# Peptides against a protein of PDB entry 3ZOQ: the designs that were tried, part 56

Target 1, 223 residues: chain A of PDB entry 3ZOQ
Amino acid sequence: QLLQDSWWNQLKEEFEKPYYQELREMLKREYAEQTIYPDSRDIFNALHYTSYDDVKVVILGQDPYHGPGQAQGLSFSVKPGVKQPPSLKNIFLELQQDIGCSIPNHGSLVSWAKQGVLLLNTVLTVRRGQANSHKGKGWERLTDRIIDVLSERERPVIFILWGRHAQMKKERIDTSKHFIIESTHPSPFSARNGFFGSRPFSRANAYLEKMGEAPIDWCIKDL

## One batch from the design tools (peptide; aimed at target 1 Y65 H66)

Design b2_p28_1 (made by RFdiffusion4)
Pose (drawn by RFdiffusion4):
Structure b2_p28_1 (pose): chain A 223 residues (1-223), chain P 28 residues (1-28)
Amino acid sequence: as target 1 above (223 residues)
Amino acid sequence: ADDVLNLQTELDNLHDDLEDLHDDLHDL
């Protein structure tokens, strides 16, 4: 068993399939022969921090950060102590305008995960310095199933879909129950074309309040 | 994707490769 019960009960059948076994064997070799991010112990951190039953909001990313000391097994977040990349800086600028939070002295979003924000990348590993290097190796098949089981959940889930790739997943989400907040990506190329001013954080909290759920405290505290 | 970060990393790598090639040519 690789995950806590709430998730294992939804996903155990996927981990038994040939594609996962092939992916696992490729990763055992690559972690031993070269530099792979995030650290192997951190691959499933989004699901460890945010159980299936506790998921309130899902923020979909693509692949992990490919530089040393960055990726934590969470979308968009970085380990404390490293510079914040441009897209993450833009996320904090929008958070400041929307909610009023000060800019933090680190980029870790673990606080969000602990409050029910699933920071799910669609690809969970990457070779150092080589973006998208683990594309098509089997992670998409698993993360599509993660999305499927969240879409099947009775209690509604709020999906935040930034950019074109994340928005492609709308087909897998049952919008008769679930909420979608979508905009352009926070990358500097696209942030001023819709992401800025979109107010995703207060909008997510409004959906939660309508359902009688506690809102997320989005502000990140300095370390 | 953090396209700005990715592009910057590709540029830094190309600069390092060019510096190594210049050092090799000077050694030769």

Design b2_p28_1_s1 (made by RFdiffusion4, then SolubleMPNN; from b2_p28_1, 26 letters changed)
Fold by OpenDDE base, seed 2:
Order: sequence, then structure tokens, then C-alpha cells
Structure b2_p28_1_s1 (fold): chain B 223 residues (1-223), chain A 28 residues (1-28)
Amino acid sequence: as target 1 above (223 residues)
Amino acid sequence: GDFELIEREKEEAEEEKRKEEEKRREEE
């Protein structure tokens, strides 16, 4: 099966739907004809690292980084050895100001994913050098369903929604059960308009503690 | 998955094409 059991039980019906079959056929052509990111084995890494039941926090991204070696199937995350993108640098600056973490020497957020931070992009693939090239091809329907099944879960989730694109998903989240942390996007174009000082990491941990859950260790060790 | 196979087939095809181009350049 494509996903681990916890996610498969929630999403198996989506993979049988016509929209996903069309997406799959499109992706077959794209991977055959173009350079697509991430590697095909890494497309569902967010769901591989964080089971449905283990999700504590969701951080929504738009689509993968479109440069060589960058995308690793996790929102905002880059493979070790890759220069930190501007938005990720700002995430680490906010992390430092929020809870005192040092700036890591790499950009991998895998340590967050392993702790229950679902690093989900709304679109899971991209063409090299072509941001949003796979927008509107079916990924958004699947990732909307991911949000829906998390919203339907009885155990609360914290959704971190940076910028307008992520905030559009708020309508799908049952705020009677789940918590939302909203700010402007960490992009250099928007970070000073509300992302900096938003303290999403300490706020997320405060909600987790209120729920009787272990907080996330947001501090990333150097490699 | 099926995409890994496609990527592998593509890499193999690109490598074969590169070898054919290299061979063609050696024959010219």
C-alpha cells in the first residue's frame, strides 16, 4: 500500500477516486518527461514521518521547493547540505526569538516530523524551476481530505497557518476541537508584517501542554 | 512506487542516450 496503515485507513478511498487517477497519470507523464521535485519516493514523506494518530501540529506549505536537491517531501524543509531558503531562515529567526533555539547549520525539519509535526504542502510536486506548476492538478483535493480527516479526529490538533494560502484552509478545521495559530507568511516579503513576533512554537507547545501532551522539541541540532 | 520506476527508466534512458552520444562523438 502507498501509505502506512493509519493514513491508509483515512485516505484509501481518495486513491480510488477519478481525480487521483488523473493526477497519477499526469504525474507519470511529468516524471517521465520533466525534472520533478521531490523525488517520487519522497512525495508522501510528511505522511511517512508522521502517522495519522501521531499528528500533534500541522504546518501547511504551498508547494515543494523547485531547485535541485532542495525538496524532501516536507513543507519548508530542505535536505541537509542545502542552503536555507529565505523563508526557512526567517522561521529559524522566529524560533530563536520565540523560544531561544540556536540557528541550525542545516534546513532539515525531519526532527519536527518525527515528533508529530505534519509538514504538509497543499501541492506535493513541482517542476524544476517552475513554482506552482502542479497547482490545480488534484493534489489540493487530497490534501484538503488530509485536513478534513484530521479535523474529524477527536484528539485535538494544532494548525499553524502562515499566510493567506494556508489560512484559506481554516474553513475546513473544526475550531471547537482544534487550535489555529495564524500569522503572515515567513517570506521576506511578509515576515515583518506579523510573522516575526507571532511566537508559533511556544504557542503550539502551550496548547499541547493544555491538552496533556508532550510539547515539541523545536530546537534543531546541528549535523 | 510506480513513479520510482518511471524515474529510473528515465535516468536509464538519459544515460543510454548519453552513452550513444559519447559513442557517436568518438566515431566522428
Scores: peptide ipSAE 0.053, ipTM 0.475, DockQ to the pose 0.035
OpenDDE base, seeds 1, 3, 4, 5: peptide ipSAE 0.053, 0.045, 0.047, 0.044; ipTM 0.492, 0.495, 0.444, 0.465; seeds 1, 4 fail the geometry check

Design b2_p28_1_s3 (made by RFdiffusion4, then SolubleMPNN; from b2_p28_1, 25 letters changed)
Fold by OpenDDE base, seed 1:
Structure b2_p28_1_s3 (fold): chain B 223 residues (1-223), chain A 28 residues (1-28)
Amino acid sequence: as target 1 above (223 residues)
Amino acid sequence: MDLAAIKEEEERERRRREEERRRRELEE
């Protein structure tokens, strides 16, 4: 099957819907005719690394990095050996200031994903060099459903919503059951307007501890 | 601890920090 059982049980009905079939046919053409990121096998990596039941924290991104070798199916994350994008550098700067972590020599956030941090983009594919090229093609309906089924879960989730695009998803989140950490986006254009000093990592762990859950080890070791 | 209690505690701690900030601003 396309996804692990925990996610498949939540999402299987979406894959039968016309919008997803149209998206799938579009993606077949795009991957055949264009350079698309991430690799087709990596599209659902966020769901592969973090099961539905293991989700503790959600970090929403917009769409994948559109440069060669960058995207690995996780929001804000880049493959090892890839130069850290500006937003990711700012994430690590805030991580250092928040909880004292060293800045890693790589940009892979896989260690977060394995601990229950769902690194979800709202759009899961992009054409090379063309940011948001797959916007409005059907991914948003699927990823909205991912947010919905997490919002419906009894076990609380922490949503980290950086910037206006992610914050627009707040309407889909039951704030009576879940936590929301909001700030400006880590982008150089917005980071100084509230992202820096927002302390999302310590705040997320404080919520987890109060819920009786193990905190996230946010510190990333060098490779 | 339930979510309501956690949120209430966070709000209390936020207010405490705001009060401490105001106190420092008045002492300077």
Scores: peptide ipSAE 0.021, ipTM 0.561, DockQ to the pose 0.011
OpenDDE base, seeds 2, 3, 4, 5: peptide ipSAE 0.018, 0.020, 0.021, 0.019; ipTM 0.528, 0.578, 0.568, 0.536; seeds 3, 4 fail the geometry check

Design b2_p28_1_s4 (made by RFdiffusion4, then SolubleMPNN; from b2_p28_1, 25 letters changed)
Fold by OpenDDE base, seed 1:
Structure b2_p28_1_s4 (fold): chain B 223 residues (1-223), chain A 28 residues (1-28)
Amino acid sequence: as target 1 above (223 residues)
Amino acid sequence: GDFEAIAAEEEEARRRREEEERRRRLEE
């Protein structure tokens, strides 16, 4: 099966729907004709690293990085050895100011994913050098369903919604059960308008502690 | 899996691009 059991049980019906079959056929053509990111094996890495039941925190991104070797199927994350993108640098600056973590020498957020931080993009593929090139092709319907099934879960989730695009998903989240942390986007264009000083990491851990959950170790070790 | 076919197409496309780049380097 495509996904691990916990996600497969939640999403299997989506993969049989016409929109997903059309998306799949589109992706076959795109990967054959164009350079597409991430690697096709990495498209669902967010769901591979973080099971449905293990999700504690969700961080929504828009679409993958469109440069060579960058995207690894996790929102905001880059493969080791890749220069940290500006937004990711700002995430690490806020992490340092919030909870005192050192800035790592790499940009991989896999350690967060393994602890229950679902690093989900709303669009899971992109054409090289063409941001949002796969917008409106079907991914948003699948990722909306991912948000929906998490919202329906009895065990609370913390949603970190940076910027307007992610915040538009708030309408799909049952705020009577789930916690929302909102700020401006970590992008250099918006970070000074509310992202810096928003302290999303300590706030997320405070909610986890109130729920009787283990906090996230947000500090990333050097490789 | 659902993306095995995509992975195969990606690998074939990569090989073709590598061959085209190699050909361009030989023609330069």
Scores: peptide ipSAE 0.032, ipTM 0.575, DockQ to the pose 0.040
OpenDDE base, seeds 2, 3, 4, 5: peptide ipSAE 0.026, 0.024, 0.018, 0.020; ipTM 0.557, 0.528, 0.400, 0.442

Design b2_p28_2 (made by RFdiffusion4)
Pose (drawn by RFdiffusion4):
Structure b2_p28_2 (pose): chain A 223 residues (1-223), chain P 28 residues (1-28)
Amino acid sequence: as target 1 above (223 residues)
Amino acid sequence: LEELVEELEEAVGRGDWERADELTDEIE
């Protein structure tokens, strides 16, 4: 068993399939022979921090950060102590305009995960310095199933879909129950074309309040 | 060309300035 019960009860059949076994064997070799991010112990951190039952909001990313000391097994977040990349700086600028939070002295979003924000990348590993190097190796098949089981959940889930790749997942989400907040990506190329001013954080909290759920405290505290 | 622009956007989004420079030269 690789995940806590709530998730394992939804996903155990996927981990038994040939594609996962092939992916696991490739990763055992690559972690031993080269530099793979995030650290192997951290691959499933988004699901460890945010159980299936506790998921309130999902923020989909693509692949992990590919530089030393960055990826934590969470979409968009970085380990404390490293510079914040441009897209993450833009997320904090939008958070400041929307909610009013000060800019933090680190980029870790673990606080969000502990409050029910699933920071799910669609690809869970990457070779150092080589973006998208683990594309098509089997992670998409698993993360599509993660999206499927969340879409099948009775209690509604709020999906935040930034950019074109994340928005492609709308087809897998049952919008008769679930909420979608979508905009352009926070990358500097696209942030001033819709992401800025989109107010995703207060909008997510409004959906939660309508459902009688506690809102997320989005502000990140300095370390 | 479109694929290179997408890779450039990702590199810039992540602050990968060496890869962004290479992609700008390749696009030019």

Design b2_p28_2_s1 (made by RFdiffusion4, then SolubleMPNN; from b2_p28_2, 12 letters changed)
Fold by OpenDDE base, seed 4:
Structure b2_p28_2_s1 (fold): chain B 223 residues (1-223), chain A 28 residues (1-28)
Amino acid sequence: as target 1 above (223 residues)
Amino acid sequence: REELERRLAEAVGRGDEELAAELRRELA
């Protein structure tokens, strides 16, 4: 799968490494023998929608949704027409409370991605019905490199880290020049312990404005 | 226990009720 030049320049060395070649071979077998999400052409959608230079905000997820028609290669996002998962519903509730956005009639976050919100999962594929089935197969090494090259970028990035899994990546982020927004995960299990009321959207825009950048239009239009 | 709680949070967040139920039993 081809990446745009900005990401290719940052990641080309990774694609030549044995771990990635092994990952590719594994994925070829998996896609041939099992139902894997997202579609193979959508694996790198986060990088396709948001170039390396255009990244303003990063939102880290774990791995794709594992149900039919859900995953679209963007963390937390679901394809139009798909029921919003509980975490996504809570994200929209916080969005409404934070900055007054209406709850959209779909769960696609593509509009965020197009504005510079990198919706990155640490693992980019999953077997149907088997969460984290592709954990430890090589994706984490690549996505760690993605975080690293963003951390090394001179132009500041805002990292939104919901929950411990995402927050474990904080050690890879140069906090002297990048901004971190942390809270509990939007899951119903944890959202009331800090996610609700954390106001990550207005806080992110406040940082962007401080940097002299255009804020994100977080409000999502109905389809 | 912390790992189980993290996994439970993720399962609930995705709507994976089968996995969530299993993890709740392990945490009980």
Scores: peptide ipSAE 0.387, ipTM 0.873, DockQ to the pose 0.790
OpenDDE base, seeds 1, 2, 3, 5: peptide ipSAE 0.009, 0.016, 0.029, 0.028; ipTM 0.358, 0.403, 0.614, 0.595; seed 1 fails the geometry check

Design b2_p28_2_s2 (made by RFdiffusion4, then SolubleMPNN; from b2_p28_2, 13 letters changed)
Fold by OpenDDE base, seed 5:
Structure b2_p28_2_s2 (fold): chain B 223 residues (1-223), chain A 28 residues (1-28)
Amino acid sequence: as target 1 above (223 residues)
Amino acid sequence: REELERQLAEAVGRGDEETAARLREELA
């Protein structure tokens, strides 16, 4: 079994559908003929680290980093030893200003994932050096289903939607049950237009506390 | 144009200077 039981129960029907079979066949060819990121074993890391029932917060990204050694199957996250991309740097700057966390010496967000932060990209693979190269190949249908089953969950979820791409998913979220935190994207192109000062981390924790759940320890320790 | 700006934001955010440069040219 590739996925945890909790996710399997929610997604098993998708894996039997033709679109996913076609996606799998495409991926087999791509991984055989091209350099694809992340490593095939890391594609579903977001679901591996955070079970369906353990999801507290969702942070949506677009698609993986397309440089060597960067992507680790988690949105915005990079493997230890990898230079922090500009958006990630800004995320850490906002984290520092929001709740006082120190800037970590690495860019791995695994500690968030382990606490229930689903770091989900809408597209889960990318060809080296070619952003969005796997857009429209089937991933979006699966990840839409992931959002849908979370929206249908009785236990509330907090969705952090940075930028328009992520915010396009808002229509799939039952706002009568779930909380949405929206701002501009952390990219240097847009961060000063609303991301900085949006305080998504403290706001998320405030919702968690209101729900009677343990807050996220957003501060990342150095390695 | 809005889509190109979104793509530019993503490229800049990833540190993909090559793609960012191309997109800036397309937006000019």
Scores: peptide ipSAE 0.397, ipTM 0.873, DockQ to the pose 0.840
OpenDDE base, seeds 1, 2, 3, 4: peptide ipSAE 0.385, 0.397, 0.230, 0.377; ipTM 0.869, 0.874, 0.813, 0.865

Design b2_p28_2_s3 (made by RFdiffusion4, then SolubleMPNN; from b2_p28_2, 13 letters changed)
Fold by OpenDDE base, seed 3:
Structure b2_p28_2_s3 (fold): chain B 223 residues (1-223), chain A 28 residues (1-28)
Amino acid sequence: as target 1 above (223 residues)
Amino acid sequence: KEELERRLAEAVGRGDEETAARLEEELA
């Protein structure tokens, strides 16, 4: 449950700040009084699966899924056995069209995370049935710092920014060192306006290859 | 259901794509 040393070194100062202490106290009450997702042990799963030094790609989401058993602390990802949300379905459709991957029979993106894809939501918790209910409670300041410390890293990072919310973070990214892939959101409401055909997966791998790094195996095996 | 529909419309209106997608799923 402890953060990896690499992330701790980058974020330890944040955890001592009043805003984070207030956030923790809020979360303590929320988890005690309401159903909050993800499980408290899974809040920092994105950082657990992908160390600061191992980050190759960042995919930003807004906040966790708010239905039972869905959120697992990774943006866009759902636990195995959970119906794939519409946006995730579109992600897999684009994946198929982009690089030929089959559509998996589950929605877990853990295999991406283990390869260095930081699946980060800007808000890391949510109340059951209340989308974005923990907006403005302090998570954004922490996750902004996560983006900042990655931006400050000398080893380049690829940021995939789907939709306007994620793209608002572009100003925090040093584009002299890092790469940005932008498109509309994979949501059914916006996917046909630019997400489909954006080929973020092959483009990300192209950048990785240019950097002399191993590409991501984006294809997800069935369970 | 009506509340969900209202929230969906609101989310779409403000460009909250993820909220919209989740609400759509609940309504489906």
Scores: peptide ipSAE 0.264, ipTM 0.833, DockQ to the pose 0.114
OpenDDE base, seeds 1, 2, 4, 5: peptide ipSAE 0.057, 0.042, 0.249, 0.124; ipTM 0.675, 0.661, 0.823, 0.732; seeds 1, 2 fail the geometry check

Design b2_p28_2_s4 (made by RFdiffusion4, then SolubleMPNN; from b2_p28_2, 10 letters changed)
Fold by OpenDDE base, seed 4:
Structure b2_p28_2_s4 (fold): chain B 223 residues (1-223), chain A 28 residues (1-28)
Amino acid sequence: as target 1 above (223 residues)
Amino acid sequence: REELLERLAEAEGRGDEERAAELRAELE
């Protein structure tokens, strides 16, 4: 899959490495023999919507939704017309409480991505009905590199790390120049233990304003 | 245990009730 120049320049060396070639071969077999999400053309949507230079905020997820028609290559996001998963519902509840946004009638976060919010999963594919089925197959090495090259960027980035899985990536982030917003995961299991009331959206915009950058319009319009 | 809790959080967050139930049972 072809990436735009800004990401290609940062990641081209990874694509030549054996681990990635093995990953590609694995994916070819998986897509041919099983139902894999997202669509192969949507795997790198996070990088397609948000260039390396345009990244303002990073929100890390684990791996794609594994139900039909859900995943669209963006963490936490679902295609229009798809029922909002519980975590996403809680994200919108916090959004409403934090900055007053209405709850949208869909779950697509594409508008965030287009504004510089990199909605990155650490694993970018999944088998239907089998969460984390492509864990440990090579994606983590690539996405670690994505985090690394962002950490190395001179222009600061805001990393929103919900839950332990995402927070484990903090060691790869230069906190001397980048900002971290941490809380519990938006899942119903953990949201009441810190996610609700964490106000990640207003806090992110506060950092952006401090940096002299335009804030994110987090409010999502109905379709 | 921390890993199980994280997996449970993810499962519930996705609405994967079957997986969530399995993980809850394992945590008991």
Scores: peptide ipSAE 0.276, ipTM 0.827, DockQ to the pose 0.751
OpenDDE base, seeds 1, 2, 3, 5: peptide ipSAE 0.265, 0.277, 0.029, 0.273; ipTM 0.819, 0.827, 0.618, 0.825; seed 2 fails the geometry check

Design b2_p28_3 (made by RFdiffusion4)
Pose (drawn by RFdiffusion4):
Structure b2_p28_3 (pose): chain A 223 residues (1-223), chain P 28 residues (1-28)
Amino acid sequence: as target 1 above (223 residues)
Amino acid sequence: SKLEELEEELEELEEELEALTEYLEAES
């Protein structure tokens, strides 16, 4: 068993399939022979921090950061102590305009994960310095199933879909129950074309309040 | 059809540039 019960009860059949076994064997070799991010112990951190039952909001990313000391097994977040990349800086600028939070002295979003924000990348590993190097190796098949089981959940889930790749997943989400907040990506190329001013954080909290759920405290505290 | 192809190529270039910036910043 690789995950806590709430998730394992939804995903155990996927981990038994040939594609996962092939992916696991490729990763055992690559972690031993080269530099793979995030650290192997951190691959499933988004699901360890945010159980299936506790998921309030899902923020979809693509692949992990590919530099040293960055990836934590969470979309968009970085380990404390490293520089914040441009897209993450833009997320904090939008958070400041929307909610009013000060800019933090680190980029870790673990606080969000502990409050029910699933920071799910669609690809969970990457070779150092080589973006998208683990594309098509089997992670998409698993993360599509993670989206499927969240879409099948009775209690509604709020999906935040930034950019074109994340928006492609709308087809897998049952919008008769679930909420979608979508905009352009926070990358500097696209942040001033819709992401800025979109107010995703207060909009997510409004959906939660309508359902009688506690809102997320989005502000990140300095370390 | 040709315009859609060019828009896809532009998007891919932008994504490469973003990944490169993030990696160089992490190595600095």

Design b2_p28_3_s1 (made by RFdiffusion4, then SolubleMPNN; from b2_p28_3, 19 letters changed)
Fold by OpenDDE base, seed 4:
Structure b2_p28_3_s1 (fold): chain B 223 residues (1-223), chain A 28 residues (1-28)
Amino acid sequence: as target 1 above (223 residues)
Amino acid sequence: SAAAEEEERRLKELEKEEAKEIIELAEE
């Protein structure tokens, strides 16, 4: 599946590299022999919904949900009809407390993606029931490049980095041009340590407004 | 360094916690 032209121009060289070819071949085998999430056509949904030029905000995740029907190629997001995972519930709780949005009756963050929120996992595939099963297989190199090319972009980006895994990518971000919003992870294990009350949504919009850009409508409508 | 090792340990622990969260959802 071809990426949008803007992303293709930024990433085409990566796709020609041996590591990505090996990754691709691995994925072909995995999808043929195992249950892999998300659906192969949804792997690059984050890039499909949000072009390189349209990126306003980046929210980094680790890897896709590994349960049936959950992952849709967007970090933290789940397909409609899927029970909201605990971390996502906490995200919506913070959203409500931050800017007063109602908690939606679904977990799809597609509306954010369509507004320029790149919902990027560092690893883009996973085996069913096996979190991080595709860690170290090549995705990280590609997604690092995604961060790099965004960092190199003249137009500023806001990076929301929840948890230390995401925060490790801060070294790749030119903080002279781009803005960073950091807190603990929304996971129930860490949310009380700083995520709650961090107000990432209002802060992101404040940066966007300062840049002269339209803020994100973070409120998600019920389906 | 000790600091680097501690950070690595914390990161691994975080990864495990995140993994557990996702696993628990799959089992429900």
Scores: peptide ipSAE 0.030, ipTM 0.652, DockQ to the pose 0.481
OpenDDE base, seeds 1, 2, 3, 5: peptide ipSAE 0.016, 0.027, 0.029, 0.027; ipTM 0.371, 0.626, 0.639, 0.616; seeds 1, 3 fail the geometry check

Design b2_p28_3_s2 (made by RFdiffusion4, then SolubleMPNN; from b2_p28_3, 18 letters changed)
Fold by OpenDDE base, seed 3:
Structure b2_p28_3_s2 (fold): chain B 223 residues (1-223), chain A 28 residues (1-28)
Amino acid sequence: as target 1 above (223 residues)
Amino acid sequence: EEEKKKEEELLEELRKKEAEEEIALAEA
């Protein structure tokens, strides 16, 4: 799959490494023999929508939704027409409380991605009905490199880290240059323990304004 | 490490329930 030039320049060395070649061969077998999400053409959608230079905010997810028609290649996002998963519903509830946005009638976060919000899962593929089925197969090494090259960038980035899985990546982020927003995960199991009221959207925009950058329009229009 | 595992298990359980519901709705 082809990447934008800015990402290719940052990641081209990874694609030549043995771990990625092994991952590629694994994926070829998986897509041929199993139902894998997202569509192979959508695996790198996060990088397609948001170039390396245009990244303002990073939101880390774990792995794609594994139900039919859900995964869009963007963390937490679902294709239009798909019922909003509980975690995404909670994200929109916090968005409403934080900055007053209306809850959209769909779950697509493409508008965020187009504004510089990198919606990155640490694992980029999954088998139907089998959460984390592609964990430990090589994706984490690539996505760690994505975090690393962003951390090395001179222009600051805001990292939103919901839950412990995402927060484990904090050690890779140069906090002398970059900003981190942390809370519990938006999952119904953890949202009331810190996610609600964390106001990540207004806080992110406050950092952007302090940096002299345009804020994100987090409000999502109905389709 | 234990907390990480617990959170991952909870998220996995949630995703499984969501997927099962989606499949059931599509087949109904």
Scores: peptide ipSAE 0.025, ipTM 0.618, DockQ to the pose 0.263
OpenDDE base, seeds 1, 2, 4, 5: peptide ipSAE 0.028, 0.026, 0.102, 0.225; ipTM 0.657, 0.605, 0.728, 0.814; seeds 1, 2, 4, 5 fail the geometry check

Design b2_p28_3_s3 (made by RFdiffusion4, then SolubleMPNN; from b2_p28_3, 17 letters changed)
Fold by OpenDDE base, seed 5:
Structure b2_p28_3_s3 (fold): chain B 223 residues (1-223), chain A 28 residues (1-28)
Amino acid sequence: as target 1 above (223 residues)
Amino acid sequence: AEREEAERERERKLEEELAAEEIKLAEE
């Protein structure tokens, strides 16, 4: 996949490294032999929708949804027409309580991505029906580099870190320049332990305004 | 001893939270 020039300049060295070449060869075999999500053309959608320079907010996920037609290359997001997964439903519930947005009739977060919300999973592919099946195959090294180059950026970024998996990445973030919003994960298993009431959307916008940047329109229109 | 126990407890909690997130992804 071709990346935007801004991301290419930051990541081009990674693509030449042996680990990424091995990952690429693995993925070629996986896509040929297995049903892999998302579509191979959608793997880097987070970087396609949000350039390196346009990143305002980062929301980290673990890996893509592993059901048919769900994953679209954006963390927590599902294609239109797909039933909203439980975690996404809770995200929209918190959005409603935080800033008064209506719950949309779909689960696509593309509108956030287009505004500078990098919806990045740490692992960018998955086998059908097998969560985390591509864990430890090289994606984490690339996505760690994505976090690193954002941390090195002079222009501040807001990192929203839901749950421990995402929070493990905070050691890579220069908190002298960047802001971190942390809570429990939106999963039904953890949302009531701190995610609900964490108000990440209004807090993110408050930081953006403090930095002199335009806030995110978090409200999602129905399709 | 107290420090070691605290470290073990932190590790246990982290593992439980990570497991919960993985389970969530499997059920969705």
Scores: peptide ipSAE 0.030, ipTM 0.602, DockQ to the pose 0.146
OpenDDE base, seeds 1, 2, 3, 4: peptide ipSAE 0.012, 0.028, 0.026, 0.007; ipTM 0.383, 0.564, 0.643, 0.386; seed 1 fails the geometry check

